Peptides against a protein of PDB entry 4M9S. Designs and how they scored, part 74

Target 1, 135 residues: chain A of PDB entry 4M9S
Amino acid sequence: SRGLVGVECITPYSYKSLAMALQRCVEVLSDEDRSALAFAVVMPPGVDIPVKLWSCVIPVDICSNEEEQLDDEVADRLKRLSKRGALLSGKRMPVLTFKIDHIIHMFLKHVVDAQTIANGISILEQRLLEIGNNN

## One batch from the design tools (peptide; made by RFdiffusion4, then SolubleMPNN)

Design b1_p20_3_s2 (from b1_p20_3, 11 letters changed)
Fold by OpenDDE base, seed 3:
Structure b1_p20_3_s2 (fold): chain B 135 residues (1-135), chain A 20 residues (1-20)
Amino acid sequence: as target 1 above (135 residues)
Amino acid sequence: MEEVRAALERTRRLLAEAVS
């Protein structure tokens, strides 16, 4: 498979250079897309996550209360992120999923503030419980 | 989805430890 998932042997210099490059990529994102990327830190790296689960943690400002429209908005943001190099990888079949790479995840763990991470964890836990109770 | 849920739980625990 292609991508940074297979890159397990990196030097400190390689990491520093990659971090700087990633920071530049983050800076050119819109506020909405950058926020979505920040909350991607809550997801386990290397796992294809359905859009429904992404919608549990990705903040959406204003949209319809319909779940389908919410998922569509989240999907659009994730699609834009997937076009930015190795930030995310998307798959359309059999179900639309997105995956965060281990290297990107490691980067986010260091640059995303602790409060945002804590909020994301709390929100995800709550939403997962709700999904479990409703099904 | 069970596999994904288990993975998320593991990640959540790891992140919580890192933030603490």
Scores: peptide ipSAE 0.134, ipTM 0.723, DockQ to the pose 0.037
Fold by OpenDDE base, seed 4:
Structure b1_p20_3_s2 (fold): chain B 135 residues (1-135), chain A 20 residues (1-20)
Amino acid sequence: as target 1 above (135 residues)
Amino acid sequence: MEEVRAALERTRRLLAEAVS
């Protein structure tokens, strides 16, 4: 299976204007969208990442094991995040990709739970190896 | 996808070092 179940995102920072704004933005997200945002921390900032690679780390609770359905659910979450200001930037052409900017990435690196980050890194490494072996 | 994979690997290493 892809992603993790029951992960948490810590949002303790509210001291600087940017951190405060991001904190408020994160707090109003649904649990699922907040979880998706948390795992964005493992992606390289400033890079347009295809949805397929996002699906390697974004936790998804889908009954079906169809790859297309899993990617669609991930895409929906990322689309919602991209509609909320600076969280993510979506690009439709040539393929659907999403990008996290350096500022958001820096914020997440400090507020996402350490175990979540470690798990995300581990999962990403495993999934990338699997993808490489299947190419 | 090769460039993306390389970038992810670099990020993975950097983050692993940060959380260690």
Scores: peptide ipSAE 0.128, ipTM 0.720, DockQ to the pose 0.029
Fold by OpenDDE base, seed 5:
Structure b1_p20_3_s2 (fold): chain B 135 residues (1-135), chain A 20 residues (1-20)
Amino acid sequence: as target 1 above (135 residues)
Amino acid sequence: MEEVRAALERTRRLLAEAVS
């Protein structure tokens, strides 16, 4: 398993209606889905990202390290997140991808712990290098 | 996925600057 610390996002912008609405959406998520959402902050907003790349940063607690199983679990989490309005937008064809909106990304940049962001970036960079070396 | 990789790199740099 590839476990990362689950993060609960707390917004410092409690008086902004948008932030409040998003915070409510985040609060009803499970811990694992909320953690997945937190790490979505490292992805470029407005870009359709293949599940393979999402799996580089989305933490998975209980599953095999096999790519297929990892991707399936990540996809399930992202699918759940996509059901929460504008949190994520999924596209099934021709390739399964997910996209984070600019507004959501901006929100996450402010509410996700700085160390978590740094760790996510580091992990993503490492995984991208590995993928590049294997191709 | 080269375009995606490039986008991720740009985002990485941006976020790194924000965290620093």
Scores: peptide ipSAE 0.129, ipTM 0.722, DockQ to the pose 0.029
Fold by OpenDDE base, seed 1:
Structure b1_p20_3_s2 (fold): chain B 135 residues (1-135), chain A 20 residues (1-20)
Amino acid sequence: as target 1 above (135 residues)
Amino acid sequence: MEEVRAALERTRRLLAEAVS
């Protein structure tokens, strides 16, 4: 996997050391939370993304057709991730958003398999088009 | 929301190239 052009990170830790620590944190996640984190790689780093957009790519196996319920389930997963190290940063006001920083994003880009990333991008693109058409 | 959409589009293109 090639690096993302224009993305720079400053950290007191070496990338290798930080990556190793992050990998250990990821290994103790549940399968569902780890999957959610993997798909976070398709989001732009450093941007406060509303839960509605996260729900476009975060897989939820069992949920009703109610958008509110879907968003709540996704939010719960993202909240758990935000409480595990620096994986995500949540903001409650004015609306609930989550942000992945550049360092974590770079980590995910290197550890998530290419096919998963491609699938996530495809899903996100499709959902964004649908949202656009429904405006 | 438009700004977020634009950012996602840029990220999509960049990631697609990065994983090729």
Scores: peptide ipSAE 0.124, ipTM 0.711, DockQ to the pose 0.036

Design b1_p20_3_s3 (from b1_p20_3, 12 letters changed)
Fold by OpenDDE base, seed 4:
Structure b1_p20_3_s3 (fold): chain B 135 residues (1-135), chain A 20 residues (1-20)
Amino acid sequence: as target 1 above (135 residues)
Amino acid sequence: LQEVREALARTRALLAEAVA
């Protein structure tokens, strides 16, 4: 089964209103959704990204090996994140995409551990190469 | 994918200080 190890997002910001608000949003997330949010840091901010590409980096703990089911699971997580304030914005037409805002991205840049960021970038780049070569 | 790759490259540069 395809899966990635999730990592929690921890913020050192306790005195800035925006950071505090975002921290509250993060704290109420499930472990899986919080992990998904952490890996969202590797996505280009302000860009509508198809679910297929999100599935390249979003950790999936327990799911079918079928790509369709993996995409559905990822989509569900991203949908939940989009319902938590301004964490993500979803667009259904013409294609289901999700976008991370620059403000959220900047927040994640400082609260997600460096190793997770580095790993996420590497994983995404590898998967993109595979998609490109197999397409 | 080319557009995404280009955007990813910019993002990687943006994140460079975080992973340094």
Scores: peptide ipSAE 0.465, ipTM 0.897, DockQ to the pose 0.030
Fold by OpenDDE base, seed 1:
Structure b1_p20_3_s3 (fold): chain B 135 residues (1-135), chain A 20 residues (1-20)
Amino acid sequence: as target 1 above (135 residues)
Amino acid sequence: LQEVREALARTRALLAEAVA
């Protein structure tokens, strides 16, 4: 199983209407889905990202490290997030991708723990180098 | 991957103030 453990997203209450609405959406998520959402902050907003790249940073600690199983589990989490209003936008054709909106990204930038952001960036950079060298 | 790498670089700059 993958050793990357999810981190709780710190979502302080805000007096801003948008932040309050998003906070309520985050509060009803499961722990694993909330963790996935936290790490979405490291993805470039407004860009369709294939599930393969999402799987580089989304923590999965109960499934096999095999690509096919990892991608399926990550895809399921991202699909659930995409059904929660505007948290993510999914696209099935031609390749399954997910995109984080700029507004959501801005929210996450301020509510996700700084260490979580730093770790996610580091892991993604490492994985991208590995993928690039292997191809 | 090239486009993603470029987008990631921009995102890192955007997030720099949050992790500093």
Scores: peptide ipSAE 0.464, ipTM 0.896, DockQ to the pose 0.030
Fold by OpenDDE base, seed 3:
Structure b1_p20_3_s3 (fold): chain B 135 residues (1-135), chain A 20 residues (1-20)
Amino acid sequence: as target 1 above (135 residues)
Amino acid sequence: LQEVREALARTRALLAEAVA
């Protein structure tokens, strides 16, 4: 199943060079890609996460509910993010995974809305329970 | 998935101050 639909962001690091650089990078993203990046905050930093798990929290509302189509759309968004500096890193073999770095995670921790973070965690935990029961 | 669940628990602690 899928996660949340929207996000709100703020930043306490307006005068820090790293945060300013990241903000500029985020500003050029599409709304969809920026939303996907926001929800990366709920993923454990430094861990290679399969696309299937990313699809639990990345909002996709354009394609059908077919699992393969949803995963493909999520993968495309994450691939675009991985091409934007250090936002994400992807690995294709043996399974397609994406990883958020700790530095980026710390940035997102403060710029992503607190309620969005809380909801994202809750949704991910629920979906993981469902997946675990089915496997 | 167990590894992810454990990592998520650690991440929750890391995010606690942001959602408090």
Scores: peptide ipSAE 0.465, ipTM 0.895, DockQ to the pose 0.031; fails the geometry check
Fold by OpenDDE base, seed 5:
Structure b1_p20_3_s3 (fold): chain B 135 residues (1-135), chain A 20 residues (1-20)
Amino acid sequence: as target 1 above (135 residues)
Amino acid sequence: LQEVREALARTRALLAEAVA
């Protein structure tokens, strides 16, 4: 699967301490990492999600459509996000997974564009159906 | 994937107010 291109995360709120701190963190991200963070809102909070599933919705612009390259690029972005405070938590063993915290998820719920949320959910659900129910 | 799908369903409900 391929990710979307050109989607950005917006942060309209800054009056609360949490929102202000997170907004500052988001502002220093690259455009591509900020976009990846936006689509993290569609993932179940508190659940370790394999990179393969992240790659279903994380926007990636690569020269090749090879799935392995896509997963690698997505993993790199998620790794960078995991280095930025509590945005994501990564696990390498036994399988590389990333998890979004409930607090961060709540933040994204309010600052990510509604259309982006809707599109992300639709895409993820479609990809899950295509992959199957074996896992 | 089944567990993720179930979790996604719960998340969708959680996000419903933001999309509505």
Scores: peptide ipSAE 0.465, ipTM 0.895, DockQ to the pose 0.031; fails the geometry check

Design b1_p20_3_s4 (from b1_p20_3, 12 letters changed)
Fold by OpenDDE base, seed 2:
Structure b1_p20_3_s4 (fold): chain B 135 residues (1-135), chain A 20 residues (1-20)
Amino acid sequence: as target 1 above (135 residues)
Amino acid sequence: MEEIEAAMQRTRELLARAVA
């Protein structure tokens, strides 16, 4: 499965307290990592999600049709995000997974544009169905 | 992988509830 076509999402919003700190973290991200974070809002918070599933919604502009290569690129982006404060939590065993916390999810839900969220959910569901049907 | 398939099912269910 392929992720969304690259969409750049920049959040110009300012908040108090933790939200403000998160906004600053988002602003210093690369365009690629910021896009990845934006689409992380599509995932349910508090759930360890395998990289393969993340690849359904994380946009990668230039990548081969090979799933492993796509997954590797997605994993690298998610790993970088996991090193930026509490944006994501990575787990290596038994399978490489990443989790978005509720607080971060709530933040993203309010700063990511509604159309991006809607599209991301739709494509995720579609991709999941396709993967499921091919099993 | 079985673990991936299980995660997919859980995700789909969670998303379905969120959209409902």
Scores: peptide ipSAE 0.234, ipTM 0.791, DockQ to the pose 0.023
Fold by OpenDDE base, seed 1:
Formats: C-alpha cells, sequence, structure tokens
Structure b1_p20_3_s4 (fold): chain B 135 residues (1-135), chain A 20 residues (1-20)
C-alpha cells in the first residue's frame, strides 16, 4: 500500500491519481450538489450521521423554514452524492443516515476553502448546542 | 490545519452526544 498525505492509503490509487479522479467527479456535479459536498467536510469521517444533523450544515435555499422540508431537500442532495462513486454512503434503515469516507474527507479537507470549512464548523457547533439544550 | 482538526474533534464529540 501507499502513503496518502502521510497516512496509510487503503485505496489502490496514489493520492495524486485519486485526487485527479475525485476532482473530475466534483466538476460534473451541479452547483447545489457541489456545495453540499463541500460542507460534508465538516462531518467526522466514518460516522453514520442522521439527515437531521446533516441539515445543520448543508446549505439549502427553500421557501419554508419547516424542518421536514429542510430534511427532505438535504436528503435528496445527499442521495445524489451517494450515487456518485464513493462520495457518500447512505443507509436507509433503521434511520436514514449518510457517511463520508476517510479518503473522501481527506481530499475535501485539502481542496475546500478554509473559510468555508471554518464557517461550516461554527454553524454546526451552534446548531448542535441548540439541539442539546432543547432535548 | 491544526486548528481545523481541533475544531473537527469538537464537532465529533458534540455529534456523539446528539445521536445518543
Amino acid sequence: as target 1 above (135 residues)
Amino acid sequence: MEEIEAAMQRTRELLARAVA
């Protein structure tokens, strides 16, 4: 196996080759899906995250602020991403969740704008604290 | 990058609480 950014790589591709392939996949995404993918970097890799929590960071432009509509829109975007190679992995049962792989996360961490990452983290932290206080 | 990693670690902990 080969090192990937100083870490053992679990893919048969070198970092450069994988990055090139991923970049090609990203370029063909719609603006909305590409934006969703960018903010996926805020989530910890290898963890099944419920759609409700994804909705805390994935930017959407909907007419209503209803939680159900927000979750549905986010879910649709994540579903599309999950159908594009190894970008995301979806699980429908027992609860609809999505997971970002370590390799994809590592790629995003280096290609997504640092300010975007920082903003996404800030927003996520705020939303999670609010959820914690309301439970 | 280190600051981002630290922040991501914090979010991981918060997420763990949220899904519990």
Scores: peptide ipSAE 0.327, ipTM 0.847, DockQ to the pose 0.038
Fold by OpenDDE base, seed 5:
Structure b1_p20_3_s4 (fold): chain B 135 residues (1-135), chain A 20 residues (1-20)
Amino acid sequence: as target 1 above (135 residues)
Amino acid sequence: MEEIEAAMQRTRELLARAVA
């Protein structure tokens, strides 16, 4: 299975307007969607990333280990996040992609623990190398 | 934080190759 075990975002900036607003949005998410959002921190902001690559870091629990089903589940989560204001931006054409904005990325960098971020990046790198070798 | 930024930069490069 692809991805990292999910984490939750808790801001230490309780009195910062931006952090407070975003924290409220995060708190109303389901555990699965919140986890997906947390791992969006490992993606470079401002870049349209195909769902296949998102699936490398977003943890999903499905009955089948087939990549197609993993991508579908990931896509559903990202779609829900994209409907929550500025959390993510989705594009359907020509290929389904999602993008994290700089402001959201900056928020996540401060609310997700450094070790989790580092581990997530490492996993992503490993998966990307595997994808590259299989092509 | 600097180590994370460096790691993110490496990831960005890998992603660029993967998307191409």
Scores: peptide ipSAE 0.325, ipTM 0.849, DockQ to the pose 0.035
Fold by OpenDDE base, seed 3:
Structure b1_p20_3_s4 (fold): chain B 135 residues (1-135), chain A 20 residues (1-20)
Amino acid sequence: as target 1 above (135 residues)
Amino acid sequence: MEEIEAAMQRTRELLARAVA
């Protein structure tokens, strides 16, 4: 049996083209969705993250203070992002999770300002520690 | 950039614990 071995080729041209495509995709987002995408950079790429943990860093301006409603709003934003090509990947079962791809993450690390990244990391660390202590 | 990478590594560890 002759097996076809697929060769994965990464070229600088492919990277440039992808970056341009991603930039165009980001430009058509609403302000709130673009903000959510920016803070996605604080998450490790390639990991399915539950919505509860996303809600630790995704900013929500107008909603009820109820945690359930906050998670719903975050989920809606992440769902919209997941419909925009390869920005995010969502899974419904067994738990609603979202994942950022390595390539998208690398792109965001370059285009999101350092202060936003630092703030997001600080907030996430604080919230995770609180969750750990309260459980 | 190095400081950010270090911070991201810390968050990875915290997230791993939270998801486990």
Scores: peptide ipSAE 0.321, ipTM 0.847, DockQ to the pose 0.038

Design b1_p20_4_s1 (from b1_p20_4, 11 letters changed)
Fold by OpenDDE base, seed 3:
Structure b1_p20_4_s1 (fold): chain B 135 residues (1-135), chain A 20 residues (1-20)
Amino acid sequence: as target 1 above (135 residues)
Amino acid sequence: MAKEVAQALLESLKKYRESL
């Protein structure tokens, strides 16, 4: 008997309750962590993304002369987000990666302003092209 | 690994922009 993966029809009520819970989680974040979460909307959901690629879109206010310091700071922010419920999911092996799930991604698409999304896409695309040309 | 993921992301970003 192939178990019918019951398409859990997310009722409008379940969506509203989830949105309220997520909004509460976002409100208790620091400004820096909230900003990092906003830019996570640029990443495709359900994909394990290396920290190096997250660093292409997560804003850092302090210019570090060392690329390793940038990755460490980004990793710390993403780790904090992963500890706040289901905002992000981290993996340490084989390399440190973070993933945004589909539900969180849909939420962010509704609460993050369109200009921020557009700018984030443009910045990430440019930096990814540069990485491709230098390697 | 990062390069392969980067290429996949570029393709995803193109589709994402088209959906907005």
Scores: peptide ipSAE 0.500, ipTM 0.909, DockQ to the pose 0.038
Fold by OpenDDE base, seed 2:
Structure b1_p20_4_s1 (fold): chain B 135 residues (1-135), chain A 20 residues (1-20)
Amino acid sequence: as target 1 above (135 residues)
Amino acid sequence: MAKEVAQALLESLKKYRESL
């Protein structure tokens, strides 16, 4: 399955303290990484999620239909996010997973467009159901 | 693992959507 079509995350809000720092971190991201972060709001916080499942919601434009290429590209984006202000937490063992923390998730719920969240939930649900039915 | 996590995510997403 392919990720969502890329949607840019806009952070027009002014925040105090930590939220302000997070906003600055988001603003310096590439368009691709910022889009990936926006859709991370769909995931439940505090859960180690395999890259395969992230690939269901992270927008990636791939030339091939190979799932391996999709997962690799998604993983690269998530890795960059984990290095940028600890926006995500990565775990390599036993399987490569990424987790969004509660604080980051709460921040994203306020700055990500409501329609983006709704669409992301709907598409992720659909793709997860397909995974469940095909396995 | 992905399938098991997928089912848990589906439940979480349902609750999440209902909370919005």
Scores: peptide ipSAE 0.504, ipTM 0.911, DockQ to the pose 0.034
Fold by OpenDDE base, seed 1:
Structure b1_p20_4_s1 (fold): chain B 135 residues (1-135), chain A 20 residues (1-20)
Amino acid sequence: as target 1 above (135 residues)
Amino acid sequence: MAKEVAQALLESLKKYRESL
């Protein structure tokens, strides 16, 4: 994982410093990117997730984008997040995937509203089941 | 790949929901 600068130092203050850095990163995000980051808490940490599966939970305004461009729009948001203090880790090969690390995931579990997490889980489950039934 | 990961995610989500 491309950790935030200073995460390598395991001190009693490491969490506080990390939380402050992450909070600052979140504050400068657009509303859309911040929403995408919030829903990333639904994903299991440390797992490379294909963009198609991210698109099952990341909110996208389809009024501004064609359905065929959904994965591209989601990928762009995730790419931006990966460039913001390593909030996500992207991998291009063999397929484009993104991963949330354990530290970021733990942070999000503390700051994201519980109802948002619950709703995200339900939405993702439903859409994953649909993928499984249709393919 | 997506289908295999999808099944793993479903199992993970079930455990995650139960832990909340």
Scores: peptide ipSAE 0.500, ipTM 0.910, DockQ to the pose 0.035
Fold by OpenDDE base, seed 4:
Structure b1_p20_4_s1 (fold): chain B 135 residues (1-135), chain A 20 residues (1-20)
Amino acid sequence: as target 1 above (135 residues)
Amino acid sequence: MAKEVAQALLESLKKYRESL
């Protein structure tokens, strides 16, 4: 299944030096990468999440409906995020996973719209239940 | 593996929603 359709973010956020730095990192992202980052707030921090599960929440509107292509596109976005201010941490072995740090997650909880977070949780839950039923 | 992680994630999401 494809990712979420849209996202809203509250961009002007400055609290401490770290938050300011993170805000600058977010501001220079493409719209697509910023959207992907926003929905990363749905994931629990400090957990290595397989790309397949990231694809359940990361919005993708460009690639085909082929699961393999969806995962690749999501992986590319997450890789870009991992290279910008270490917004995510990627691990290639044993499987390709990405992890959001607690600090980044806390930042996102303050800058991502509450309704977006709630919707993201609901959509992810639904998709995870489908995975559980099909596997 | 995906199924196991998915189940754990479901539990995390439940707690997360309750904390919001």
Scores: peptide ipSAE 0.499, ipTM 0.910, DockQ to the pose 0.034

Design b1_p20_4_s2 (from b1_p20_4, 10 letters changed)
Fold by OpenDDE base, seed 2:
Structure b1_p20_4_s2 (fold): chain B 135 residues (1-135), chain A 20 residues (1-20)
Amino acid sequence: as target 1 above (135 residues)
Amino acid sequence: LSKEVAEKLRKSLKKFREEQ
C-alpha cells in the first residue's frame, strides 16, 4: 500500500506541560520530518510497527510510485526521528520496526490538528483493509 | 509479521477513533 503522497501537515506545538521539553526538538525538524511525527499520533504507543505499515500513513512526496522506494524514504524519516531522543524507538532485527513512546504519543494527541488525526485514522484504516483483502 | 501487526492496528485504531 502507498502512503499519503503530497500531503502537507501543519502541527502547532502548544501544549505547555510536555511541549516545553519537546518544543526545541520539534522546532529544528524539517517540514517533512515534522509531518511524519504528526502522523505518528495514529499509531498505538508501545507497539513495534514495521516500516511497511508506517508507509501507509506517513506523508511522502516522491516521484516514484514504487513501493520499495516509498518504504526506504519512510524509513529514512523514521530513522532521523529515532535519533532525536525518545521520539521513536527503532529496531533492526528481526524486521525493521519503529515504536512511538507513550509520553510522545500523549504530547501529539494534544498538539496535532484534529483534522490531521481524523485523516490519518481514516487513511490508515483503508490501507489496512486493503492489506487484509489482498492476503 | 506485518499481517499480524496489521490486525492489531485495526483494533487499536477503532478504539482511538472512538476516543476522539
Scores: peptide ipSAE 0.527, ipTM 0.915, DockQ to the pose 0.035
Fold by OpenDDE base, seed 1:
Parts: structure tokens; C-alpha cells; sequence
Structure b1_p20_4_s2 (fold): chain B 135 residues (1-135), chain A 20 residues (1-20)
């Protein structure tokens, strides 16, 4: 079951070069997509993560708890993020996965608030335990 | 794939939490 509320990624204007570009990308995101990006900070960089596992931490407020619908909604959000340059890298084959780059991850580590990071870790850990126990 | 990645995530999260 999902119980996440939208969280904002805090991006101060003190960044330069790539960080400034990333901040601009974040600013034009919807609240939902920005929240999704914020929680991406808990994912290890450079790893192709299946949508199912992304759905464990990406907040969904409107959709039902059906896995099919949740995965589709999460995939749509991640696809939008992947279209924003270097925010995410999507791979369609052999299975749909998304990956966060090391540079983006480093950016997020510094702009996402500590409580959001802690919450994201806790939520993902809980969901992963549930997956492990159900198998 | 999901099971294998899930296990990797568990380990990574533990390390990431310890770094915070």
C-alpha cells in the first residue's frame, strides 16, 4: 500500500554550471514529478532499477493501489523525468528500467532535505522487506 | 531481475543510511 505525500526538492540558486541547469529543470517540473525526482535520491546511482521497485518509493496520490495502475503511473512520471536531459536514463529492453546518474544523484543529495531522504530510505526499506516476505 | 535488484537495493540503502 502507498501512503506518500508530495515532497519538494529544495534547490538554492547558489549553484553554478550544471547545477544551475539542473535547478532550472527541477523548477519547471510539476509538483508530482518534482517529488518523484526528490525520492530518486534513495536509489543507488548507476543501477538499472525496474519500475516495480521505483514504485516502492515514488509517491502516488491519485491512482488506486492496483500494481498495474501504480506501475503505469510511476513509469509515466519516470519517463517524463528521463525526457528532461540527464535527470534519468530509461531502458526499454529487456525490461523497462530507469537509472539515476552519479552526477544527478550527487546533486539530489545536496538539494533534497534530510527528512525527505530519511523518509525515503525508511519507506523503501519497508517495501523491500514486504516484497522479500511475500516471496 | 526484480528480486536480485531488490537485494542490491537493500544493501545499498543500508550503506546510504549509515552515511546520513
Amino acid sequence: as target 1 above (135 residues)
Amino acid sequence: LSKEVAEKLRKSLKKFREEQ
Scores: peptide ipSAE 0.528, ipTM 0.916, DockQ to the pose 0.034
Fold by OpenDDE base, seed 5:
Structure b1_p20_4_s2 (fold): chain B 135 residues (1-135), chain A 20 residues (1-20)
Amino acid sequence: as target 1 above (135 residues)
Amino acid sequence: LSKEVAEKLRKSLKKFREEQ
């Protein structure tokens, strides 16, 4: 399992209208979805990212011995996030991808703790290296 | 698509890490 404890986000911009709105949106998420959103900070904004690559960093509590099951679970989480305002934008064609907006990304950079960011970067870099070596 | 995007991510992550 790749389960990680959900992260609560605190922002120094809590009194700004945009930050307040986003914070409210984050607060109503499940712990799992909020954790997924936190790790989205390591993705470059404005880029359509395939689910397979999202699965490299999104924590999943299920024992995914099968990569296919992992991708499905990750996709479900990302789909839920995409339904919560502008947190993510999903695209089904030609390939299922999700994109984080620049505004959301900037928000996450300030509210996600430094350790989570560092861990996310490290995990994703390692997984990308593995993908590169196996393909 | 995944392979191409993966390479882009590697580059972006390097920059992002350096900004932290």
Scores: peptide ipSAE 0.528, ipTM 0.917, DockQ to the pose 0.034
Fold by OpenDDE base, seed 4:
Structure b1_p20_4_s2 (fold): chain B 135 residues (1-135), chain A 20 residues (1-20)
Amino acid sequence: as target 1 above (135 residues)
Amino acid sequence: LSKEVAEKLRKSLKKFREEQ
């Protein structure tokens, strides 16, 4: 099984106008999309990452969604985020990937809860190890 | 692509963890 139970993320961070704008974007997200954004902090900025790897850390309730639909659900969340203030950048060719920008990543590092970051790192490392062992 | 990116992620996560 892949993914995590959703973790609520509150972002009290306010700084320059850019940070304020980002904060507003975060505040209007659904709980699910905000959680997905929070866990995006564990991804290296500037890297086009395929949905399969995003699905290793983006929290999805697999009890309410069939495992076969996991990647599709993750993709939908990431697509919504990409439409909101360039929180992510999507690329469809050659394969569907999403990328977090350095500025967004820096913002997330300041506003995402330390426990969320730790959990995200842990689960992603575990999933990547499993993928490596299966190949 | 996934295999290559996965390797990059492994390296980046190691560094990121050490920075926490």
Scores: peptide ipSAE 0.527, ipTM 0.916, DockQ to the pose 0.035

